# Ledger of designs, part 49: peptides against a protein of PDB entry 5B16

Target 1, 136 residues: chain A of PDB entry 5B16
Amino acid sequence: TPSRINHNERLEFLGDAVVEFLTSVHLYYLFPSLEEGGLATYRTAIVQNQHLAMLAKKLELDRFMLYAHGPDLCRESDLRHAMANCFEALIGAVYLEGSLEEAKQLFGRLLFNDPDLREVWLNYPLHPLQLQEPNT
Target 2, 136 residues: chain A of PDB entry 5B16 as posed
Amino acid sequence: TPSRINHNERLEFLGDAVVEFLTSVHLYYLFPSLEEGGLATYRTAIVQNQHLAMLAKKLELDRFMLYAHGPDLCRESDLRHAMANCFQALIGAVYLEGSLEEAKQLFGRLLFNDPDLREVWLNYPLHPLQLQEPNT

## One batch from the design tools (peptide; made by RFdiffusion4, then SolubleMPNN)

Design b2_p16_3_s1 (from b2_p16_3, 7 letters changed)
Fold by OpenDDE base, seed 1:
Structure b2_p16_3_s1 (fold): chain B 136 residues (1-136), chain A 16 residues (1-16)
Amino acid sequence: as target 1 above (136 residues)
Amino acid sequence: SNLDKLREFLDALVAE
């Protein structure tokens, strides 16, 4: 049986791929006229450690990390990197034990505080009833 | 539109 650390690193590996894939797929469909460079730029911004760490804060992973690894995380950059990795591991676990759909839903809910942005991100192309909404 | 809002959100994220 692998150590807890090794297991977490494996989940990070899986989660990194899932986050990358989901981001790529959504951007690809949402922006059909955007060139590869633009798609890559948006993807990088979404999946970079700084942003994933912000998403991790919504799950209060910062408190968990400080409790479990406080002495080892004395720099903000170290904490951000650790939080991003932990977030990836969480997404990896959701995919592993649940499904890609569950990972997609969780990731989308965390990406946006604005429900309108969540809707366009998760439901593109939009359901016919959603197309009738004036704020779309 | 919501898509425009999303683009603005992403542009802001890139600028960070």
Scores: peptide ipSAE 0.698, ipTM 0.955, DockQ to the pose 0.871
Fold by OpenDDE base, seed 2:
Structure b2_p16_3_s1 (fold): chain B 136 residues (1-136), chain A 16 residues (1-16)
Amino acid sequence: as target 1 above (136 residues)
Amino acid sequence: SNLDKLREFLDALVAE
């Protein structure tokens, strides 16, 4: 039986792939004329630890991490890294226990405070069966 | 457009 730490690390592994995949798919469809280098640059910015840690703060993970692991996270960089990992674990858990759609919705809601950006990110057709197109 | 707004958001994110 894996420890809680091992379970979290496994969820991080899964969540990392889900975040990368969702980001890649959305960028691919939203920017059909953007070259691979541009797509990769945007993806890197979205999934880097500093950004994911910022998203994690919206879930109040900073308060949780300081409460549960404060002595081990005295450096800002350590806290950011841990928060990013925890965020990935949460996305992994949502995918595992729920669905890719639920992970997509949660990730999109956290990515943007602006509802217009949420709409274009989440509602742009990602499949031939998707009928709704966002305003550009 | 919302897509242009998204592009601007992403460009700003890259610059951080």
Scores: peptide ipSAE 0.696, ipTM 0.954, DockQ to the pose 0.911; fails the geometry check
Fold by OpenDDE base, seed 3:
Structure b2_p16_3_s1 (fold): chain B 136 residues (1-136), chain A 16 residues (1-16)
Amino acid sequence: as target 1 above (136 residues)
Amino acid sequence: SNLDKLREFLDALVAE
């Protein structure tokens, strides 16, 4: 039986793929005229450690990490990296125990504090209606 | 539009 640490690393591995996939899908449909380089740039910005750590902070994972692992977090960069990993593990767990849809909803809710941005991210028209983009 | 606002948000995120 793998250790709890190994189990968490496995969830992180899964969550990393889920976050990458969801981000890619949403960007692809939201920006049909954006070239691959632009899509990749936005994706990198969304899934980078510093951004995922910010999302983790919305779930108060910073308090949890400092309480449970404070002595191991000597630098801000160490905390950021750990929080990003924990966020990925959480998304992985939501996907594993729930569904991709549940992971999508949670991720989308955390990405944006602005309800207008959240709405366009989660509820953008289907591909056939993308020509109606100006209505958004 | 909401999409324009999203672009601005993402551009700012890239700039960080």
Scores: peptide ipSAE 0.698, ipTM 0.955, DockQ to the pose 0.904
Fold by OpenDDE base, seed 5:
Structure b2_p16_3_s1 (fold): chain B 136 residues (1-136), chain A 16 residues (1-16)
Amino acid sequence: as target 1 above (136 residues)
Amino acid sequence: SNLDKLREFLDALVAE
C-alpha cells in the first residue's frame, strides 16, 4: 500500500495530464487559425506553476499549505510550487473519482472570474475544418 | 466578442 505522499504524487501525475489535455483541446477549438507555437505559448501560460498556484488560492489551498507545511514553505516560490502540485492532485482526484466533465467544469470555473470568458471557454463552437477531427 | 476578450486575457497571461 503506497503512503499518503506517494498517493498524492500519483494523483499529481494524473492531474497534470488532465489539465494539459483539457487546456490543449480548448485552445485547439477556440483558435483554429492559431499556429502550433501560439497554441503552445498559451498552454504554457495556463499550466505553469505560478498560474496554477493562483487558481489554487481560489480554493484556499494557500491556507491549507501553511497550516500543514508552514515550516517547510518559508519561501514564496516553494509555496507556489507546492500549491500547483496540490492543485494538480486535486484535479486528478476529481477526474479519478468523478469524470473528465467534472474536471473540465471545475477547471473552467477557476480559470475565469468573468462569466463571459467562462462561457466561451466551456462552450466553444465546432468549426467546419474541425469536423474531420475526433470529437472531444 | 467574447473570443476577442479571451484572446486578450490569454495575451495578458503570457505577459506575466
Scores: peptide ipSAE 0.699, ipTM 0.957, DockQ to the pose 0.927

Design b2_p16_3_s2 (from b2_p16_3, 7 letters changed)
Fold by OpenDDE base, seed 5:
Structure b2_p16_3_s2 (fold): chain B 136 residues (1-136), chain A 16 residues (1-16)
Amino acid sequence: as target 1 above (136 residues)
Amino acid sequence: SNLDKLKEYLDKLVAE
């Protein structure tokens, strides 16, 4: 079996895809007249490490990271990168152990503090797609 | 509308 580090990297890989997919689908349906470049720009802004790290703070991952890995995270940029990776791994784990719907709900709740924005984001129909669960 | 507010939010996010 892979080490814990390798396992987290694999979950991060999966979570990155889930976050990318969910973001893409929601943007696609929310903005039917927006050109590809605009969609891509919004997606980049949503999934960039700086933003994901901000979302991770809502789960107090910053406190966790500093507690567990503080000596290795001397710079704020290093902390942001680590938090973003950890956030992706968490989303990957939620998808793997739960469902895409659960990942969608968690991600949506974290994206917006405004409940009205959460509702408009989450209540758009999603593309009917079921992917085979990867081997663990 | 809420969609307009969402777009404004995303525009600000892009500008950061």
Scores: peptide ipSAE 0.687, ipTM 0.954, DockQ to the pose 0.858
Fold by OpenDDE base, seed 4:
Structure b2_p16_3_s2 (fold): chain B 136 residues (1-136), chain A 16 residues (1-16)
Amino acid sequence: as target 1 above (136 residues)
Amino acid sequence: SNLDKLKEYLDKLVAE
């Protein structure tokens, strides 16, 4: 049996792929006329450590990290990195133990505080909100 | 539109 650290690293590995995949798929369908470079730029912004750490804060992972690893996280950048990794591991675990759909829902809920944006993000490619409110 | 709002959000995220 691998150590907890190794297990978390493996989950992080999986979660990284899941986050990137979900992000890619959503962007692809949301912006059908956007060139690859633009899609990649958005993806990079979404999955970068700084942003994932922000999402992790919504789950209070910062408190967990400081509790468990405080002495090793004296730099803010170190904390962000650890939080991002933990977030990926969480998504990986949700995918592993649940489903891609569950991972998608969790990720989508965390991406946006605005429920309208959540719906747009999660309800690709049909874009029901745009169909209902094309001018908004 | 909400899609436009999403794009604006993403643009801001890129700019950070």
Scores: peptide ipSAE 0.685, ipTM 0.953, DockQ to the pose 0.895; fails the geometry check
Fold by OpenDDE base, seed 1:
Structure b2_p16_3_s2 (fold): chain B 136 residues (1-136), chain A 16 residues (1-16)
Amino acid sequence: as target 1 above (136 residues)
Amino acid sequence: SNLDKLKEYLDKLVAE
């Protein structure tokens, strides 16, 4: 329905911002000597549709998308784009209904299969305000 | 270090 589509697109909008923000913040603190261009390059790689679609596969969103929208997703590129959007909507929903901290934790868990990488990503020192307001 | 390992991972991601 148009209403559900509109709602999903709004969640995508929010989720896109959350993913962008979380990625930016973590990169900023993890690499204090890296110039803006390098930070932007890493951010682009992390948040691009191809990568987000891979993260979406970990949640079996591909199966969901094919079940719900199979006839509309006949090309691999279309599926990747849809999966990335769905992933953004999910993160947006987690932030909206939960917290930024919950979105951060979910995103971090999905970003890395390697526990060591996950640990450094999630537990690297962040700004004090982020520690004080984890549920914002 | 884990940070170096992370950087390596990100570099590979950029290259893909």
Scores: peptide ipSAE 0.683, ipTM 0.955, DockQ to the pose 0.876
Fold by OpenDDE base, seed 2:
Structure b2_p16_3_s2 (fold): chain B 136 residues (1-136), chain A 16 residues (1-16)
Amino acid sequence: as target 1 above (136 residues)
Amino acid sequence: SNLDKLKEYLDKLVAE
């Protein structure tokens, strides 16, 4: 049985893929005329550690990280990296224990404080599970 | 539009 640390690293691995996938899919449908380079540029900006750490801060993961690992995370860059990893692990866990739709909803809610931006983001794409899950 | 607003937001994010 893997240790909790190994489990977190595995969840991070999965979450990284989920975050990148969700980002890619939404960008693809939101900007149908945008070339690959533009899509990749937006994706990079969304999934970079600095941005994910900012999203993690909305969940107060910074307080948690400092409480649990403060002595090892004295540098701001180290904290940001750890928070980004933790955010990925969280998304991975939500996907694993829940569904892609649940991961999508959580990610979308955290991406935007502006409800207008959140709405347009979550409207794309129309996912089959989005129609079915409310009845499950 | 909200899509234009989103694009503007993403452009700013890229610039950071």
Scores: peptide ipSAE 0.683, ipTM 0.955, DockQ to the pose 0.851

Design b2_p16_3_s3 (from b2_p16_3, 9 letters changed)
Fold by OpenDDE base, seed 2:
Structure b2_p16_3_s3 (fold): chain B 136 residues (1-136), chain A 16 residues (1-16)
Amino acid sequence: as target 1 above (136 residues)
Amino acid sequence: SKLDELLAFLDKLVAE
């Protein structure tokens, strides 16, 4: 039986794949004419530690991490990396205990503060707002 | 369009 630390690392491993997959799928459908290099560039930007840490802040994981692991997080870069890992573990847990749909909804909700952009992201196959020109 | 705004959003992330 794995320790809590080992369990979190395993969830992080799973969550990393889920975040990568969701990001890839959404980008693929949102930008059907974008070349692979462009898709990869946007994916990298979305899933990089700095960005995932920003998403983690929306869940107040920074406060949690400082409370629980403050002595081990002496540098901001260490905190950022830990927050990103924790975010991945959370997404992994949501996928594992819930569904890919629930992980998608949570990720999309955190990714965009703008509800209109969120709607476009979450409903990528339909492009509903794009069809309602010009107020798009 | 909102898709263009989304693209701009992603471009900002790339620049960070």
Scores: peptide ipSAE 0.671, ipTM 0.950, DockQ to the pose 0.885; fails the geometry check
Fold by OpenDDE base, seed 3:
Structure b2_p16_3_s3 (fold): chain B 136 residues (1-136), chain A 16 residues (1-16)
Amino acid sequence: as target 1 above (136 residues)
Amino acid sequence: SKLDELLAFLDKLVAE
């Protein structure tokens, strides 16, 4: 029987893939003329630990982490890494027990404070050239 | 445009 720590690590594993996938899909649709290198650069920036930790702060996970694990978080980098992992586990859990759509909506809501940018991210129309592609 | 603003937002993330 896996420990609770192992369970969280499994959720992180799943959540990491979901965040990566959702980010890739949105970037692909939003920027049809952007080359792969540019898409990859933006994806890296979105899913990096420091950014995911910032998103985690919006859910007040920092307060939770300091309360539950304060002694183990002696460096800011340690807290950031732990928060990013916790965020991934949360997204993994939302996908696992809910749906990809629910994970998409939660992630989008946290990415942008500006509701107009949020709407563009979540609901930008498919580009006409992409409609001609078999996998879009 | 909002798309341009979104792009600027992403550029800022890359710069951080």
Scores: peptide ipSAE 0.677, ipTM 0.953, DockQ to the pose 0.919
Fold by OpenDDE base, seed 5:
Formats: structure tokens, C-alpha cells, sequence
Structure b2_p16_3_s3 (fold): chain B 136 residues (1-136), chain A 16 residues (1-16)
């Protein structure tokens, strides 16, 4: 029987993939003329620990982490890393127990405070040259 | 456009 820690690590593993995938798909459709290097750069920026930790703060995971692990998270960098991992685990759990769509919606809501930008991200237009690509 | 604004948003993330 895996421990809670092991289970959380497994969820983190899954969530990491989900966040990576969703980010990749949205960037691909939103910017059909952007080179691969640009797409990769934006993806890295979106999924990096610092950014995910910021998103995690919107869910008040910082308060949760300090409550649960305060003594072990005395450094900001440690807290940030832990929050990012916890965020990934959360996304993994949402995907696992819910759906990819639910994970997509949650992630999108957190990515953008601007509702107009959020709408563009979540409901991007399909470029004519992308019609040959699988719909996602 | 909103797409341009989104791109600008992403540029800010890269700069952080």
C-alpha cells in the first residue's frame, strides 16, 4: 500500500503531464505563426515552478502548506517548490477524478484574472491551417 | 486585439 506521500507524488507526475499538455495545445492553436522556440519559451514560462506557485496562491495553498509543513518550509524557495508540486498534484487529481475538461477549466481560470483573456485562452479560434490537425 | 494582449501577458511571464 503506497503512502500518502507516494500517492501525492504519483498525482504530481500525472498533473505535470496534464499541465504541460494543456499549455502546449492552447499555445499551438492560439499562435499558429509562432515558431517552435517561441512556443517552447512560453510553455516553460507558464509551467515553471515560480508561476505555478503563484497560481497556487490563488487557491490559498500557501496557507495550507504553512499549516501542514511550516517548519520544513522556512525558505521561500522551498515553499514555492512545494506549492508548485502541490498544484500539479491537484490538477492531476482533478483530471483523474473528473475530466480533462475540468482540469482545463480550472487551469484557465487561474491563469488569467482578465476574463477576456481567459475567454480567448479557453475558447481559441481554429485557424484554417489547423483544420488538418486533431481537434482538441 | 485580445490575442495581442495575451501575447504581451506571456511576454511578461517570460521576463519574470
Amino acid sequence: as target 1 above (136 residues)
Amino acid sequence: SKLDELLAFLDKLVAE
Scores: peptide ipSAE 0.674, ipTM 0.953, DockQ to the pose 0.921
Fold by OpenDDE base, seed 1:
Structure b2_p16_3_s3 (fold): chain B 136 residues (1-136), chain A 16 residues (1-16)
Amino acid sequence: as target 1 above (136 residues)
Amino acid sequence: SKLDELLAFLDKLVAE
């Protein structure tokens, strides 16, 4: 039987792929006229450790990490990395135990505090003509 | 537009 650590690492592996996939899909449909370079740039920004750590903080994972592993997380970079990994593992678990839709919804809820932006993010695809609407 | 706001949000993330 795999250890909990091994299991978490596996979940992290899965979650990393899920986060990357969801991000890619949403960006692809949200910005149908955006070049690959732009899509990749935004994806990188969304999935980078510092951002995922920020999302993890919304779930108060920082409190958990400091309580459970504080002595090993003296460096801010270490904490961010650990929180990002934990976030990925969480998304992986949500996908594994639930569905891609549930992972999508959770990720979207955490990405945006603004419900209007959240709605735009979640309600892809957006047609190129929507980009030309003046009051969207 | 909301899409423009979303784009601005993403641009901010890129800048960080």
Scores: peptide ipSAE 0.673, ipTM 0.951, DockQ to the pose 0.859; fails the geometry check

Design b2_p16_3_s4 (from b2_p16_3, 9 letters changed)
Fold by OpenDDE base, seed 1:
Structure b2_p16_3_s4 (fold): chain B 136 residues (1-136), chain A 16 residues (1-16)
Amino acid sequence: as target 1 above (136 residues)
Amino acid sequence: SKMDKLLAYLDELVRE
């Protein structure tokens, strides 16, 4: 059995892929006329460390990080990176122990404080294989 | 529209 640290790193790895995947799928369906470059630009913006760190703050992960790792997070950039990693690990855990749908819903809720934006983001069909959640 | 709001939000993220 891997240590907690090892497990967290693995969850981060998984979560990174899930966040990237969900973001890609939603953008693809939301903007059927947008070229690949535009899709990639929006995806990059959504999954960048600064943005994921902001989402992590909504879960008060910053308080946890400062409590657990304060001495190691003296630099703002280090804190942002750690927050983003923690967020990815969380999404990875939700996907792993829950479902892709649960990860999708959580990610969508955290992405937007505006309910209109949540509705637009979440009310597009996923690919049939994604709906079937073959990896869970 | 809601879609316009989403685009505006995403464009803002791109600028950050």
Scores: peptide ipSAE 0.683, ipTM 0.955, DockQ to the pose 0.771
Fold by OpenDDE base, seed 2:
Structure b2_p16_3_s4 (fold): chain B 136 residues (1-136), chain A 16 residues (1-16)
Amino acid sequence: as target 1 above (136 residues)
Amino acid sequence: SKMDKLLAYLDELVRE
């Protein structure tokens, strides 16, 4: 049985892929005429550490991180990086223990505070695998 | 439009 730290790193690895995938899929459907370079630019912006750290704040992960790892996170840059990693691990856990749909919904809700943006982001065709397996 | 709002938001993220 892996240690908790090892487990978190594995969840982070999985979550990174899930966040990347969900972002890619949504951008692909949202912008059918946008070239690869444009899609990649938006994806990079969405999944960059500073942005994911911002999303993590909505879950009060900053408060949790300071409580659990305060001595090791004395610098803001270290905290942001840790929060981004923790956010990825959370998404990974939601996917692993729940479903891709649940990860999609959570990620979409956290991405935008504006309900209009949430609606646009989430109201697009699903990947064929999601259509066939919405609860996996 | 909602799409325009999304584009504006994403463009802002790119600049950050």
Scores: peptide ipSAE 0.677, ipTM 0.953, DockQ to the pose 0.780
Fold by OpenDDE base, seed 3:
Structure b2_p16_3_s4 (fold): chain B 136 residues (1-136), chain A 16 residues (1-16)
Amino acid sequence: as target 1 above (136 residues)
Amino acid sequence: SKMDKLLAYLDELVRE
């Protein structure tokens, strides 16, 4: 039986890929004239630990992490890294237990507090195969 | 526009 830590790390692994994939797809279609370097730059910014940790705060993962793992998080950088990992694990779990669509919706809702930005990010036309993706 | 707002947000994010 895998340890809880091992299980979380596996979810992080999956979630990291899901976050990167979703980010890549959205950027690709949102900015059809942006060169690869620009797309990569935006992707890096979106998926970096600092940003994911910010998104994690919206789920109150900061207080959770301090409660559960406070002694191991003696530095802000450690907390940020842990929060980012936890966020990835959450997205991984949503994808695993739900669907890519559900992960997409959750990620998009957390990315932006501005409803205009949410709308653009989530509702911009994507590949037809994504339109046919199950909602479960 | 909404797209311009998104670009502005992403540009800011890159600077962080």
Scores: peptide ipSAE 0.684, ipTM 0.954, DockQ to the pose 0.843
Fold by OpenDDE base, seed 4:
Structure b2_p16_3_s4 (fold): chain B 136 residues (1-136), chain A 16 residues (1-16)
Amino acid sequence: as target 1 above (136 residues)
Amino acid sequence: SKMDKLLAYLDELVRE
């Protein structure tokens, strides 16, 4: 329904910002000597649709999308785009109804299957604004 | 190192 679509799009809007913010903050602290161009390159790679779609598959969002929107997702590119958007909406929802911390943890867990990578990613300091976010 | 693994992962993402 239009209402559901609108709601998901709004969550996607929020989630996009959250994903980009978290990615930026972690990269910034992880690589203190990396120039802006390098940081931006890594950020782009992390938040690009094809990568977010890959993360979405870990949540079986592809199955959800095929179930709910199969006829509209005949092309792989369409499916990837839809999954990426859905992933962003999910992160947005987690942030909205939970906290930035919860969004960070979920995003970090999905980013890496390797526990070593998760540890490195999540153990770096985050922006002080994280502590100012309301917990729901 | 763990950092090296992360860098390798990120570099791979960039190449995709």
Scores: peptide ipSAE 0.685, ipTM 0.955, DockQ to the pose 0.762

Design b2_p16_4_s1 (from b2_p16_4, 6 letters changed)
Fold by OpenDDE base, seed 4:
Structure b2_p16_4_s1 (fold): chain B 136 residues (1-136), chain A 16 residues (1-16)
Amino acid sequence: as target 1 above (136 residues)
Amino acid sequence: SEKLEKIKEYLDKLAA
């Protein structure tokens, strides 16, 4: 049985792919006329450590990190990196133990505090309900 | 597409 650290790293590996996949898919359908470069730019922005760390803060992972790893997180950048990794591991775990849909929902909820924007994001790819709410 | 524009604004900010 792998150590907890190794397990978390594996979950992070999986979560990284899930986050990137979800981001890619949603961007692809959300911006059908946006060129690859633009899509890539937005994807990078969404999945960058700084942003994922912000999402992680919404789950109070910063408190957890400081409690568990405070001495190793003397730099703000280290904290961001750790939080981002932890966030990825969390998403990986949700995907592994739950489903891609559950991971999508969690990710979407954290991406947007505005429920209207959240719903637009989550409805891509195209959801049947968008036929009733075509305005974006 | 006001909502889409707001999403784009958010993303533009992240990408800046």
Scores: peptide ipSAE 0.676, ipTM 0.950, DockQ to the pose 0.825; fails the geometry check
Fold by OpenDDE base, seed 2:
Structure b2_p16_4_s1 (fold): chain B 136 residues (1-136), chain A 16 residues (1-16)
Amino acid sequence: as target 1 above (136 residues)
Amino acid sequence: SEKLEKIKEYLDKLAA
């Protein structure tokens, strides 16, 4: 039986793929005329440790990490990396125990605090019933 | 769209 640490690392592995997949899919549809290089640039920006750590902070994972692993995470870079990994593990767990849709919703909620931008991210391309929204 | 442009701006900032 895998240890708790091994389980977290496995979830991180899965979550990394889910985050990258969701990011890729949404970018692909949001920017239908953007070349591969541009898509890759945006994907890299979204999934980089610094950004994922910012998303993790919205879940107060920083407080959790400092509580659980404070002595080992005194450096900002170490904390950031750990938070990013923890975020990936969380997404992996949501996908594993729930669904890709649930992971998508959670990820989208964290990506954008602005509900209007969140809606565009989550729903693009627009469903026919949403075509009446010209302000997107 | 205005909202899509705001998303682009956010992503551009992240990629900078």
Scores: peptide ipSAE 0.674, ipTM 0.950, DockQ to the pose 0.847; fails the geometry check
Fold by OpenDDE base, seed 1:
Parts: sequence; structure tokens; C-alpha cells
Structure b2_p16_4_s1 (fold): chain B 136 residues (1-136), chain A 16 residues (1-16)
Amino acid sequence: as target 1 above (136 residues)
Amino acid sequence: SEKLEKIKEYLDKLAA
């Protein structure tokens, strides 16, 4: 069986792909008239280490990282990178042990604290029954 | 549309 380290690296690999995929799909449907360059720009912004680290912080992964690896994470950039990787591993694990839907839901919950924005992100394109909702 | 605009604003901030 693989070591804990190897397992985490593999989970990061999987999670990276899942985050990238989910981001791409949602952007594609949310912005049907946006050109590829714009879609790519938003995707890059969402999946960049700084942003993923921020999402990881919502799960208090920073506290975990500092507790477990504090001496090795003296640089802020190192901490951000580690947190981003940890976040990827988490998403990978959720996908692996759960489902893509569960990963999507978790990712969406972390992306937007605002429930209204979250619902738009998660449910676009809108179901026909949702087309009449105001301010969408 | 308003909600989508707010999402766009968030993304624009991230991309800045």
C-alpha cells in the first residue's frame, strides 16, 4: 500500500483535476457568450494557490498546517502553497470516497458564502422552472 | 442577472 505521503500526492493530483473540471464546467455554462480567453482567465483566478488557500482557510486547514508543519512553513508563500495542495487533496478525497456531486457541492459552498450566489453557481444553467426567478 | 453580475465582480477581483 502507498505511504501517507504518496497517497496525499495522488489525492492532490486527482483533486487538481476535479477542481479544474468543476470550475471549467460552471464557467462555461454561467457565461455562454464569454470567449475562451475570458473563461481561462476566470478559471486561472479561481484555481490559483492564493484563492484555494483562502478556501482552505475556511476549513481551518491553516491551523492544522501550522500545528503539524509550522517549522517547515515559515514563509507565507509556503503556507499558501501547502494549503492549496491540501485543499486539492481534500477535494480529491471527497470525489474519490464520495462523488463528483459531493465535490461540486463542497466546492460551491466554499466559493460563495452568499447562498444566492452559491445557488446560481451550482445550478447554472438554470432549470426551466428557475428561469422566472428574479435577479438571477 | 444581478446575482450573475455579483459573481462576475467576484471573479474580476480574483483575476486582478
Scores: peptide ipSAE 0.677, ipTM 0.950, DockQ to the pose 0.841; fails the geometry check
Fold by OpenDDE base, seed 5:
Order: structure tokens, then C-alpha cells, then sequence
Structure b2_p16_4_s1 (fold): chain B 136 residues (1-136), chain A 16 residues (1-16)
């Protein structure tokens, strides 16, 4: 069986794809008139390590990382990178052990603290705002 | 949509 390190790397691989996919799908539906370059820019911004680390902080992964791996994380940039990887592994695990829907819900919940924005992000692809909330 | 505009603002901030 793979080592714990190898397992985490595999989960990161899966989670990276899930985050990329979910981000792409939601952006595609939310911005039907946005050109490919704009979509790609937003996607890059969402999935960049700095942003994923901010999402990870909401789960207190920073405290976890410093507790478990503090000596190896002397620089803030190293911590951000590690947190982003851990976040990807977590999303990968949620998808693997749960479902894409559960991964979607978790990711969306972390993306927006505002419940109204969260609802738009999570539900727009399946329930277009033009039909359900025309004034939103 | 006001909510969509707020999402755009958030994304623009991230992309800046």
C-alpha cells in the first residue's frame, strides 16, 4: 500500500481536478457573455495557492499545519503552499468518500461568507437566476 | 443582478 505521503499526493491530484472542474462549471454558467480569457483569469484567481490557503484557513488548517509541521514551515509562503495542498487533498477526500455534490457544497460554503452570494454560486447552473430570481 | 455583480467584484479583487 502507498505511504501516507503518497496517499495525500494522490488525493491532492484528485482534489485539484475537482476544484478546477467545479470552478470552471460555475464560472461558465454565471458569466455567459464572458470571453474565454476572462473565464480563465477568474479560474486562475480562484484556484491559486494564495486563495485556496485563505479558504483552508476557514477550516483552521493553518493551526493544524503549524501544530503538525511547524518546523518545516518557516516562511509564510511555505505555509500557504502546504495549506493549499492540504485543502486540495481534503476536497479530493470528500469527493472520493462522499460525492461531487458534497465537494461542491463544501467548496461553495468556503468561497462565500455571504449566504446570498453562496446561494447564487451553488445553484445558478441548475436553477438559473433569470428564471427563479430575475431581480437578483 | 446585484448579487452577480458582487460576485464579479470579489473575483476582480482576486484577479488584481
Amino acid sequence: as target 1 above (136 residues)
Amino acid sequence: SEKLEKIKEYLDKLAA
Scores: peptide ipSAE 0.670, ipTM 0.950, DockQ to the pose 0.841; fails the geometry check

